# Ledger of designs, part 166: peptides against a protein of PDB entry 6J54

Target 1, 223 residues: chain A of PDB entry 6J54
Amino acid sequence: NENLFASFIAPTMMGLPIVTLIIMFPSLLFPTPKRLINNRTISIQQWLIQLTSKQMMAIHNQKGQTWSLMLMSLIMFIGSTNILGLLPHSFTPTTQLSMNLGMAIPLWSATVFTGFRYKTKTSLAHFLPQGTPALLIPMLVIIETISLFIQPVALAVRLTANITAGHLLIHLIGGATLALLNINTMTAFITFTILILLTILEFAVALIQAYVFTLLVSLYLHD
Target 2, 42 residues: chain B of PDB entry 6J54
Amino acid sequence: QFQFTGIKKYFNSYTLTGRMNCVLATYGGIALLVLYFKLRSK

## One batch from the design tools (peptide; made by RFdiffusion4, then SolubleMPNN)

Design b2_p19_7_s3 (from b2_p19_7, 12 letters changed)
Fold by OpenDDE base, seed 2:
Structure b2_p19_7_s3 (fold): chain B 223 residues (1-223), chain C 42 residues (1-42), chain A 19 residues (1-19)
Amino acid sequence: as target 1 above (223 residues)
Amino acid sequence: as target 2 above (42 residues)
Amino acid sequence: NELFREISEIYNYLVLQLS
């Protein structure tokens, strides 16, 4: 049934991709402050950004804090796109694995590269945990190497799977609710209640996934 | 700090330098094995 | 059967996303 996945198809208008406009749309929700005392909405946004920035950059040293702007922009982008994706008849770019891989792989490679550049000894030592028995050293090094390369994939798949699964559940339960309206109103009401609860959960998931994605990138940078 | 002597001084799983050397040795060994099989097939 | 069909569709969609 293509109807189940119609919401995940990239929208186009006259052969032109509207996806680019959808990706740029969240930027309009965060206007640039131009006053010392900003509007209430802008002040709240800046306050939230400052709080999240302090929390995420607390792990990093001065060199790692250089990445603060990029990491904060990343969390704001993913968070805003995920929240906007929960709107009715909306397209979420983060449901596309290609987009998430496009974000995960470069960021992961950058963190790994910076680690090898500035902390070469420590980065190489991460392939072997401390206290490893001598007989397990070669195998464990291989496992850690494989684990390293799985990190960007896991990062992208986690975000994609969680957002996609949420959208699918909302679609399925919503469809079931509509189907049950003509069969049993009481059951439809129960299903609708579940749908409301699920949507609230998906709002939380949307923010959590944005945070986790950015946090993991930050942690990879710290290591 | 752990005190190691001999080969264990350079190859250990406790010190940072030792871990690094173990990793490098492992990669070097794997690379040599791959090269060996590649040259053997020719 | 309907559940398996739905799961299969999800699987196919995921495969398409991975391809």
Scores: peptide ipSAE 0.125, ipTM 0.750, DockQ to the pose 0.016
Fold by OpenDDE base, seed 4:
Structure b2_p19_7_s3 (fold): chain B 223 residues (1-223), chain C 42 residues (1-42), chain A 19 residues (1-19)
Amino acid sequence: as target 1 above (223 residues)
Amino acid sequence: as target 2 above (42 residues)
Amino acid sequence: NELFREISEIYNYLVLQLS
């Protein structure tokens, strides 16, 4: 059991946690533009940020668009960490539920608080869906209240589960491939092919989960 | 769109104001129940 | 037995994540 989940433990060096450095590392991949026309890499990065920013913030008004910087930084952080986590022998902080809760709870609370401050009437009305029969109103309000508090947990667990599951599959299939090399090379080749396809899928999942996490935070802000 | 009269004007599941009032009424009722049981236990 | 072992491993991992 230790071998299966060994890659998910917090890394340490000489008793000091390296996880702090790992979390900060993705920021080095996105340098700030310093020229009117930057190199191709920075230009593509800025283009992607602008594209995703326009897409995600389209549902928000001017007040909501003030969150653009935070949401874009969030998606860049989660996306970069997830992609870097697919490197061999790498540690992904987003596989830690504590990490994701640490991001989800404050952001969720901020969005809910912002909603109650500026959209109090609408926010309170969200606890009761439109068209609910009169007899179900009290129960549904309670359920909706519980649902609200489940949102940060669901947000964190969703990201954690998706990234962790992908890493586990890559680890298991990779381990099986190595084990089969000395048993049956043909079967090992098939397993290796599956591993490659799975790795490609996990790259997509890594980006999608970053997007979904940020999008849901944005949607909570909109509501 | 909807025309409500009486209590339904303030407590309905279709209008924004009505929904808000229903939510507040529900929370108020729960708070009163909790208060009642706490006072009863003392 | 193997199934229970795997479930136990997942459970232990989740406990570690929550702690």
Scores: peptide ipSAE 0.088, ipTM 0.745, DockQ to the pose 0.016
Fold by OpenDDE base, seed 3:
Structure b2_p19_7_s3 (fold): chain B 223 residues (1-223), chain C 42 residues (1-42), chain A 19 residues (1-19)
Amino acid sequence: as target 1 above (223 residues)
Amino acid sequence: as target 2 above (42 residues)
Amino acid sequence: NELFREISEIYNYLVLQLS
């Protein structure tokens, strides 16, 4: 039966999961440019990618800039899926914690291993903040170690919680608006206005969460 | 800028090498403690 | 009864997310 979380159930068609097709669909929205001067849509996309790439990779050296392709693809994927998820009766794969963990854990582990590979001393020293009193060193090292292992979980949960909460709010406020239409039209209008504002906010949240997710991965690589 | 002598030269929270050694010493100590309790239980 | 229904709904959602 339908419930509050019915929109978050993985869709199936003829007994086969169509989540794979949904995940692959955003790639069709970003075709490869073939001309020196492309159409307006592709030009805007390339411009946005260039701007975000410059901002995120400015803190990295040449070796770190090698990750630019993966990080940009990540932000494009998450951003596209989040925006598409706001369409009526659509399924957002990023609301699934399993998917976000599947992205966060490998990326986090890759950044950590890369740090230990090329900057072993700095990476090990990162577990102890500079200027720590001698008596607090063992406890603080333990805390920083725990903090490191919580990073992939926090990264995945942050994205999942923000997107899921947005979808739930839209559903609840929308349902309340429909219920109030037959009770108080004026209150229903106010609730509808809130729904519109919330929808605009969720569009922003969808992009921001994609950016934050990718930015944090980039920062973990830099550290 | 910081001048350390003796044990503080190798174990300090101000230099990169000192911080690294402190971290390694902490992990080593924890590993030894875990090993001690594991062997004691048997 | 309604409270238990809501709790059950949340529980089912969490199980679905963890599965």
Scores: peptide ipSAE 0.059, ipTM 0.735, DockQ to the pose 0.015
Fold by OpenDDE base, seed 5:
Structure b2_p19_7_s3 (fold): chain B 223 residues (1-223), chain C 42 residues (1-42), chain A 19 residues (1-19)
Amino acid sequence: as target 1 above (223 residues)
Amino acid sequence: as target 2 above (42 residues)
Amino acid sequence: NELFREISEIYNYLVLQLS
């Protein structure tokens, strides 16, 4: 099963990283509108962006809505890369933990620092939930502090693990289907059906993980 | 809404200011403990 | 033996990702 993980190796050509091109490719799928009445595809895209923007920014005040552009770009980037990663023989950059950490840590830091700068009292108070018994205050403050630092790690690992696990399952079941074609055609057909259903599920997971990642970043900003 | 008297007015887990002060006191206490052990080993 | 080999490969892959 050495070929199982071959899809997760960073592709290079003549020593040059092709990963850069792969990361930039999704931006070409979302052109900016230049006319009042655009094509159907562009209109649908803009409608979806507007819809998601309303949903994401509904929990934020005017100050928080300044982050709308960044959050929308983030969800579009992660979502598009995840979906494109489901193509056969494609490389998904979001399966690399380094990339997800590179996105999670700065965004998390920005939200935390923004909170401390503009809402210092509220931010400091978040380390101690209300109604805590007096004897548990020191321990709980420490736990909440640790919990805060786990947040960026959780964001990165969640995205990486979900996308990677999905890819692995598709490859494993796909390989099993091919192996069973020469043994039992009926069983191979069943396995192939499962593969199709799993692929559809992974498309949904790809979008959900992008949304959850962005939503959690937005939630941290709201706090 | 909540009426506290004495030290509990400034250090409580119900008011926003009280919670903030508790957090700051906790961090300050930890910092002092670290300094104490550092100076002790010296 | 085959199952353990596959699990080991997954483990090694995860370790590589975390490193």
Scores: peptide ipSAE 0.124, ipTM 0.730, DockQ to the pose 0.015

Design b2_p19_7_s4 (from b2_p19_7, 10 letters changed)
Fold by OpenDDE base, seed 2:
Structure b2_p19_7_s4 (fold): chain B 223 residues (1-223), chain C 42 residues (1-42), chain A 19 residues (1-19)
Amino acid sequence: as target 1 above (223 residues)
Amino acid sequence: as target 2 above (42 residues)
Amino acid sequence: NKLFEEISQIYNYLVRLLS
């Protein structure tokens, strides 16, 4: 490795970006059902999608449920990319802040604009919490406005930071394990055990971050 | 529902309409201040 | 020196992420 962050460099082949292929690869893992009774793997996938869809759309009305397809595709995309990113020598597109911002900003703006379009009064009222003292109204409105604009940034940074930090930790502990193999086998075994536990944790984090990202987008739509 | 009279009827932090009006008033005030300073600098 | 190198790498990576 040339540096600690070599794994986060976008791969290219002969000057052509392979990132596009990597981004499209998760789509191959979710084949389209063509039968009434599908294969076991497809059935499990559809079952999970249905469960997740029911849970996420439970807070939305009929108009909000129109976004179900987009939100479910989003969670499946982020989740699959995050899980695939944990494979050895893999590139995780979600470690790129630009990609996450590219997803967060349009979705956030869409939710905000839909809110202003269909719930104008409620959306404007969200800039001022109920029961605010009269003297604090101007300041609080400004703070809430700033908070609104920080939402897409926080959404993107949260996903990027969590996935990137996980990859970095796996890399560092993995490197330490390899270095300790020639120094102390027992210590290397302990470090390797920590690496395994961390890897399991990162699998959970990968799914949680996908869920949180989609959930927050859904919540912004609901508000 | 809260009963407000006078200016508090339109500008309050409890009712939906009142909150909306407060937000609009705040934005309007800020916009006017920005315009004032912009025109003052010219 | 190793710590500074690591910090430098982190800084460069963050700058690259923000660019």
Scores: peptide ipSAE 0.084, ipTM 0.737, DockQ to the pose 0.015
Fold by OpenDDE base, seed 5:
Structure b2_p19_7_s4 (fold): chain B 223 residues (1-223), chain C 42 residues (1-42), chain A 19 residues (1-19)
Amino acid sequence: as target 1 above (223 residues)
Amino acid sequence: as target 2 above (42 residues)
Amino acid sequence: NKLFEEISQIYNYLVRLLS
């Protein structure tokens, strides 16, 4: 624990990036069903996917429901990677801002361009909220335009910051617990309890951030 | 639902078409301003 | 102490990130 940020360095072996393998690993945890009656684990997974799919696509029309496959794959990918990142000595790819930008920018661009292609009038009207005073129209249009371009950045930074902050807190409290073991056992026990509670919280945060990321992309698609 | 007369019919913040026209007018105005300053500096 | 050193590392990282 000499360097707290050592766990965030991209792992390499013999000059080859292991990050590629880490990113592909979560796909192995979700096999496709091949039978009418599958294993219990697969059945639960399919049930969860179906449940989340219903919730996510409830706000979309038939045209928007075409994005269901992509959005479900996105939430499964981010969620699985975030949870796996909480394993000891593991590397979480979603802590890298470059990766999150790589996902956020194309998805955001696709949703925005899709809106302009099929709903041009509505998309252009979104730059001006209804009921705006006449004198504030030019300024507000500019602000809304800037707000639009901040959206992909906000998506990436939100995911990166939340996951990274969680990892840092776990490492800090874990290090403090180890340091207090030799000083005061009672205090160390309290700190360890906090560490456990924080770890449970981070599991929830990992899933929530995946859901929020996908939900916001879906919301942008809905316009 | 909303009844506007004159220029307000095409440029208003309540109707969908009016909002769209306001946005386009704003972008057009900004583009013209940028063009004006560019030509002024020459 | 080791804890304060780690906190300092985080602080320096954030400062560098914001700079």
Scores: peptide ipSAE 0.067, ipTM 0.714, DockQ to the pose 0.014
Fold by OpenDDE base, seed 3:
Structure b2_p19_7_s4 (fold): chain B 223 residues (1-223), chain C 42 residues (1-42), chain A 19 residues (1-19)
Amino acid sequence: as target 1 above (223 residues)
Amino acid sequence: as target 2 above (42 residues)
Amino acid sequence: NKLFEEISQIYNYLVRLLS
């Protein structure tokens, strides 16, 4: 039966899950440029990718800039899926915690292992902030170690919670608006206005969460 | 800028090497404690 | 009974999120 969380059920067709197709669909929205001067849509896309790439990779050296392709693909994927998820009756894969964990854990582990591989001393020293009193060193090292292992979980939960909460709010406010249409039209209009503003906010949140997710992965690589 | 002598030279929270050694010492100490309690239980 | 139904819906949602 339909419930409040019906929109978050993984869609199936003919008994087969179509989540794979939904995940692959955003890739069709970003075709590879073949001309020196492309159409307006591709030009804007390439411009945005270039700007975000410059901002995110400015803090990295040449070795860190090798991750540019993966990080840019990540932000494009998450951003595209989040925006597409705001379409009516659409399924957003990023609302599934399993998917976000599947992205966060490998990326986090890769950044941590890369840090230990190339900057072993700095990575080990990162567990102890500079200037820590001698008596607090053991406890602080433990806290920083725990903080490190919470990073992938926090990364996944942050994305999942933000996108899921947005979808729930749109559903609840939308349902309230429909219910108030037969009770008080003026109040329904106010609620509808809030729904519109909330929808605009969710579009921004969709992009921001994609950016933050990728930025934090990049930041973990830098540290 | 910082001049350390003795044990503080190797274990300090201001230098990179000192911080690294403190972290390693902490992990080593925890490992030894865990090992001690594990062996004591048997 | 109504409360248990609501709790069951939340539980099912959480299970689906983790699956």
Scores: peptide ipSAE 0.074, ipTM 0.725, DockQ to the pose 0.015
Fold by OpenDDE base, seed 4:
Structure b2_p19_7_s4 (fold): chain B 223 residues (1-223), chain C 42 residues (1-42), chain A 19 residues (1-19)
Amino acid sequence: as target 1 above (223 residues)
Amino acid sequence: as target 2 above (42 residues)
Amino acid sequence: NKLFEEISQIYNYLVRLLS
């Protein structure tokens, strides 16, 4: 049990943090297109980027679509880091709450400030839901204000919790499988099957959480 | 869609302008309360 | 004792995540 959370500590080499290199590594997986017709891998990547870009930016006007580059880079970064984090003995930066807060707070603040700059009337109106009884207006405005400030925290915690929980489950089930190999091979096989299914699920979760994180940032921009 | 008169025209929870004014009024009231207590304490 | 140790490890991990 002592090594349960050992995989989540920031890795260092000779006292120097390697986490910086780990964070930058996913960028190497997405080379820029240099030809009119690239290889299959790059073509698929560009197709996925274009597809997700069209899907996510459909809710935005021309001014909001200027954020397309930022949002697409964000989803690619989070998605790639989450997927790479499922590799054995890998460190996932998105399991660190500080990392996710570092992404969530600036993006959230940027979207909120952008909203107040260009959509001041609508942004202020969002603090009071439509149809609220008169007696509840002051209280609800306060609650909605608090809710606004909770958004970046919720955004970061959601990503951190989902990725961390998945990694913990994989670690626990994997450890149990190894322990059961010398005790009961039949039970170990069952546990191993569960591990495989869980791993497949975590791949999906990794992509979904990247999408949800980016989508919520996009929605905050839209509002 | 809604027809409001008097104070309800400016402070309502249905129109965009009304909602904005309600929010501003709430913040203004809170600010005045905070200011009052600060001045009272001095 | 084992339960408290496990809880302590979880707490320590959470504290580290927040720092």
Scores: peptide ipSAE 0.094, ipTM 0.735, DockQ to the pose 0.015

Design b2_p19_8_s1 (from b2_p19_8, 11 letters changed)
Fold by OpenDDE base, seed 2:
Structure b2_p19_8_s1 (fold): chain B 223 residues (1-223), chain C 42 residues (1-42), chain A 19 residues (1-19)
Amino acid sequence: as target 1 above (223 residues)
Amino acid sequence: as target 2 above (42 residues)
Amino acid sequence: LEALLQTLAELLRKILELL
């Protein structure tokens, strides 16, 4: 078990936390455009950001669209860190539950607080679903309140679990392939093929989880 | 669409205001229950 | 929630098509 989780230990050099540099590194991959017609890579990045922005902000009104910059920065950050984390022998900061909680809790609290500030009646009404029997109202309100508090935990755990499980599975299958190379080359080749397919899946999962995380934060804001 | 009279006008699960009042009433009831146990233990 | 589930399902289908 110790060998399996060794890749998830926060790297340090000379007692200095390299984690801060790792977290900041994805920002270098997205340079700010200075020209009207930019390079191909920057243009593609901007195009992707515009597409995702249009899709995510389509749910919100004008007040909700004020959060567009923050939500886009969030999805770019989580997505880029998740993709970079899939590099061989790389440390993914989003595998740390503390980091994801550090993102989820403030964003969730901000969305809930914003909902209460601008749409108090609707926000309070969400604690009671429409058409509930009168006798079940107190119990359902309590359950809905608990559900609200579980949201940030579920948001953080979902992201962490998906990325962490993917990394663990890649390491396990990778280790199995190396072990099988000396035993049976054919089975090792099959396992290696599964590893490749898994890595492709994890690339997709990395992007999807970033999108889902940001989308859920956006949906919580949609009150 | 829904015509409520009396107590149902203020406490209903169909209207937005009614739902809000039900939620507030539930929280108020819980607060009173907690207060009751706190005063009883004292 | 339903819209989210539908979008996730569609994305998963696209992933499965690529695999």
Scores: peptide ipSAE 0.089, ipTM 0.718, DockQ to the pose 0.027
Fold by OpenDDE base, seed 5:
Structure b2_p19_8_s1 (fold): chain B 223 residues (1-223), chain C 42 residues (1-42), chain A 19 residues (1-19)
Amino acid sequence: as target 1 above (223 residues)
Amino acid sequence: as target 2 above (42 residues)
Amino acid sequence: LEALLQTLAELLRKILELL
């Protein structure tokens, strides 16, 4: 069990948490543009950011566009950390529920409070779906209220569970492949192929989860 | 499009204002119930 | 909710295309 989950333990060196450095490292991969025509790599990055920004912020009005920078930074952070976490023997901070809760709760609270501040009527009305039968109104309001409070938890757990499950599966299949090398090389090869396919899938999942996390935050902001 | 009269004008699930009022009424009712049980327990 | 469902459907489609 310890060997299985050893990769999920927060890395420390000489008693000092190096997790902070790991968290900060992805930011170095995305340098800021300094020229009108930047390097090819930077240009591609900026193009991707712009593309994703346009897609995500298309739902929001001008007031919602103020959150564009934060949302884009969030998706870049989560996405980059998730992708880097798929490297061998790497540690993904987003696999830690504490980190995801630390991001989800403030962002969720900010979106909810922003909604109540600037769209009080709409936000309050959101607790009751349109067209609800009169007899079910009290119960439905309660359910919707509970649903609201579950949102930050669901947001954090979704990200954590998807990334963690992916990592766990990669480790399990990888371990099985190594164990089968001396038993049956053909079976080991098949298992290894599955591992490769799974790794590719996890790359996609990593990006998708980052996008979904950011999108849901954006959606909650839109109310 | 929706024409409501009387109490339905203020408490309906179709208009924005009606929905808001229903939510507020629900919360108010719950608060009153909690208050009632709290006072009764004393 | 509808936007979320559409997004999820699109994501699922992309995943299925990847597989």
Scores: peptide ipSAE 0.126, ipTM 0.722, DockQ to the pose 0.029
Fold by OpenDDE base, seed 4:
Structure b2_p19_8_s1 (fold): chain B 223 residues (1-223), chain C 42 residues (1-42), chain A 19 residues (1-19)
Amino acid sequence: as target 1 above (223 residues)
Amino acid sequence: as target 2 above (42 residues)
Amino acid sequence: LEALLQTLAELLRKILELL
């Protein structure tokens, strides 16, 4: 139904796309620290960044750790945009497949090319799983090659689909709750409770999907 | 450790070098097939 | 892949705990 996807239409004002401003807005929530002991909000943010950086980059060597800044910025961007998208009547840029592809394809290509540059032998060997029967080698290499090229698409679609599905469900249940307010108040209360639980779940999903997206990029880099 | 002799030494699915060679051989074979069909069409 | 599966399993457990 057209009404279901109305919240996913790219917002424009006076014919000008405001999507660019929406995308840039989360960056304002993460100011650069200027003091040794910053405000509580900044301190919490730095603490979270440090924890996530240690968790993600622990598997990488020194050369891989150079990607820490980019990966952390990516997770902060996706995470913040996803969380902000759960606000009422908000637009999440990450629900747009074009945006996620725009992030996934360059990052994927960078990881793959970096792998070929520094770990050529391992990267080439990755197209053939260890222990493959000899007769299946040609077919499996082809499949693995195709799988490699599907990775950026899968990465983008996974993020987009999960966030979009969550938003759709919230809107559907929310709409049902509003419709039932005048029909059956008791049922409306039940649906509202479900909506609250669902929103809490979607907060978790928002952070998880940001983490998974970044983790997969990191995993492709690690090979 | 795997001990391979003959062709299996260079083309195996267990060693890193063997896997690399198998991949290269596969790509080479595909390239030759594409070349063959390209030349056949002319 | 194993690390990914483990992380995903852990995340799924967290999601299930929220449900």
Scores: peptide ipSAE 0.087, ipTM 0.723, DockQ to the pose 0.028
Fold by OpenDDE base, seed 3:
Structure b2_p19_8_s1 (fold): chain B 223 residues (1-223), chain C 42 residues (1-42), chain A 19 residues (1-19)
Amino acid sequence: as target 1 above (223 residues)
Amino acid sequence: as target 2 above (42 residues)
Amino acid sequence: LEALLQTLAELLRKILELL
């Protein structure tokens, strides 16, 4: 039972945390451009960043576009860490709920405080939807207030649960394939095929969850 | 545009100002209730 | 350790330049 979660234990070497180095490693994969026409890999990266930035910032005005650098760095960080985590026997920091809460809570609070500072009337009005009957106003305001406080928790748990569940499935099916190699080779081949399909799905999930996390942070800023 | 008269001008669910006032009134009411129960326990 | 990290980073940069 403990062996199932062994891959989620934070790696340490002689008591020193290697997790810090693992978190910083993805930054090396995205070097700064030095030429007008860069290498193919850097050009593709810049193209993808520009496309995603245009899509994300299309929702915001000029004042909201000041968050572009932060949001793009966030999506690149989460996306790169999630993809690297799908490598065999790798540790993904985003599987740790503490890390995701550490990102979600400050970003959420920043968006809420920014809203109250610059758009106080609109932000307060969001606690009551338009067209609400007068008798339902007190109850609906309370529900909307609770909904606001659930946002950072939902943001962190969504990312953590999706990545963690994917890793668990890969390890479980991978372990099952190894166990079935000596029992039935045909069933082992079927489970191995499922494992390959699942890994492809998890690559997609890794990118989607990074995008959704950043998109929701951006959406909360817009609201 | 909605035209409200009287108290409905300030407390409505259709205008931004009306919605804001309703939210503030709700929070104020809750705060007063909490204060009442706190003072009652003393 | 810093020297090793710098050499590793430089090797990775060279690999990225080849790609």
Scores: peptide ipSAE 0.017, ipTM 0.617, DockQ to the pose 0.032

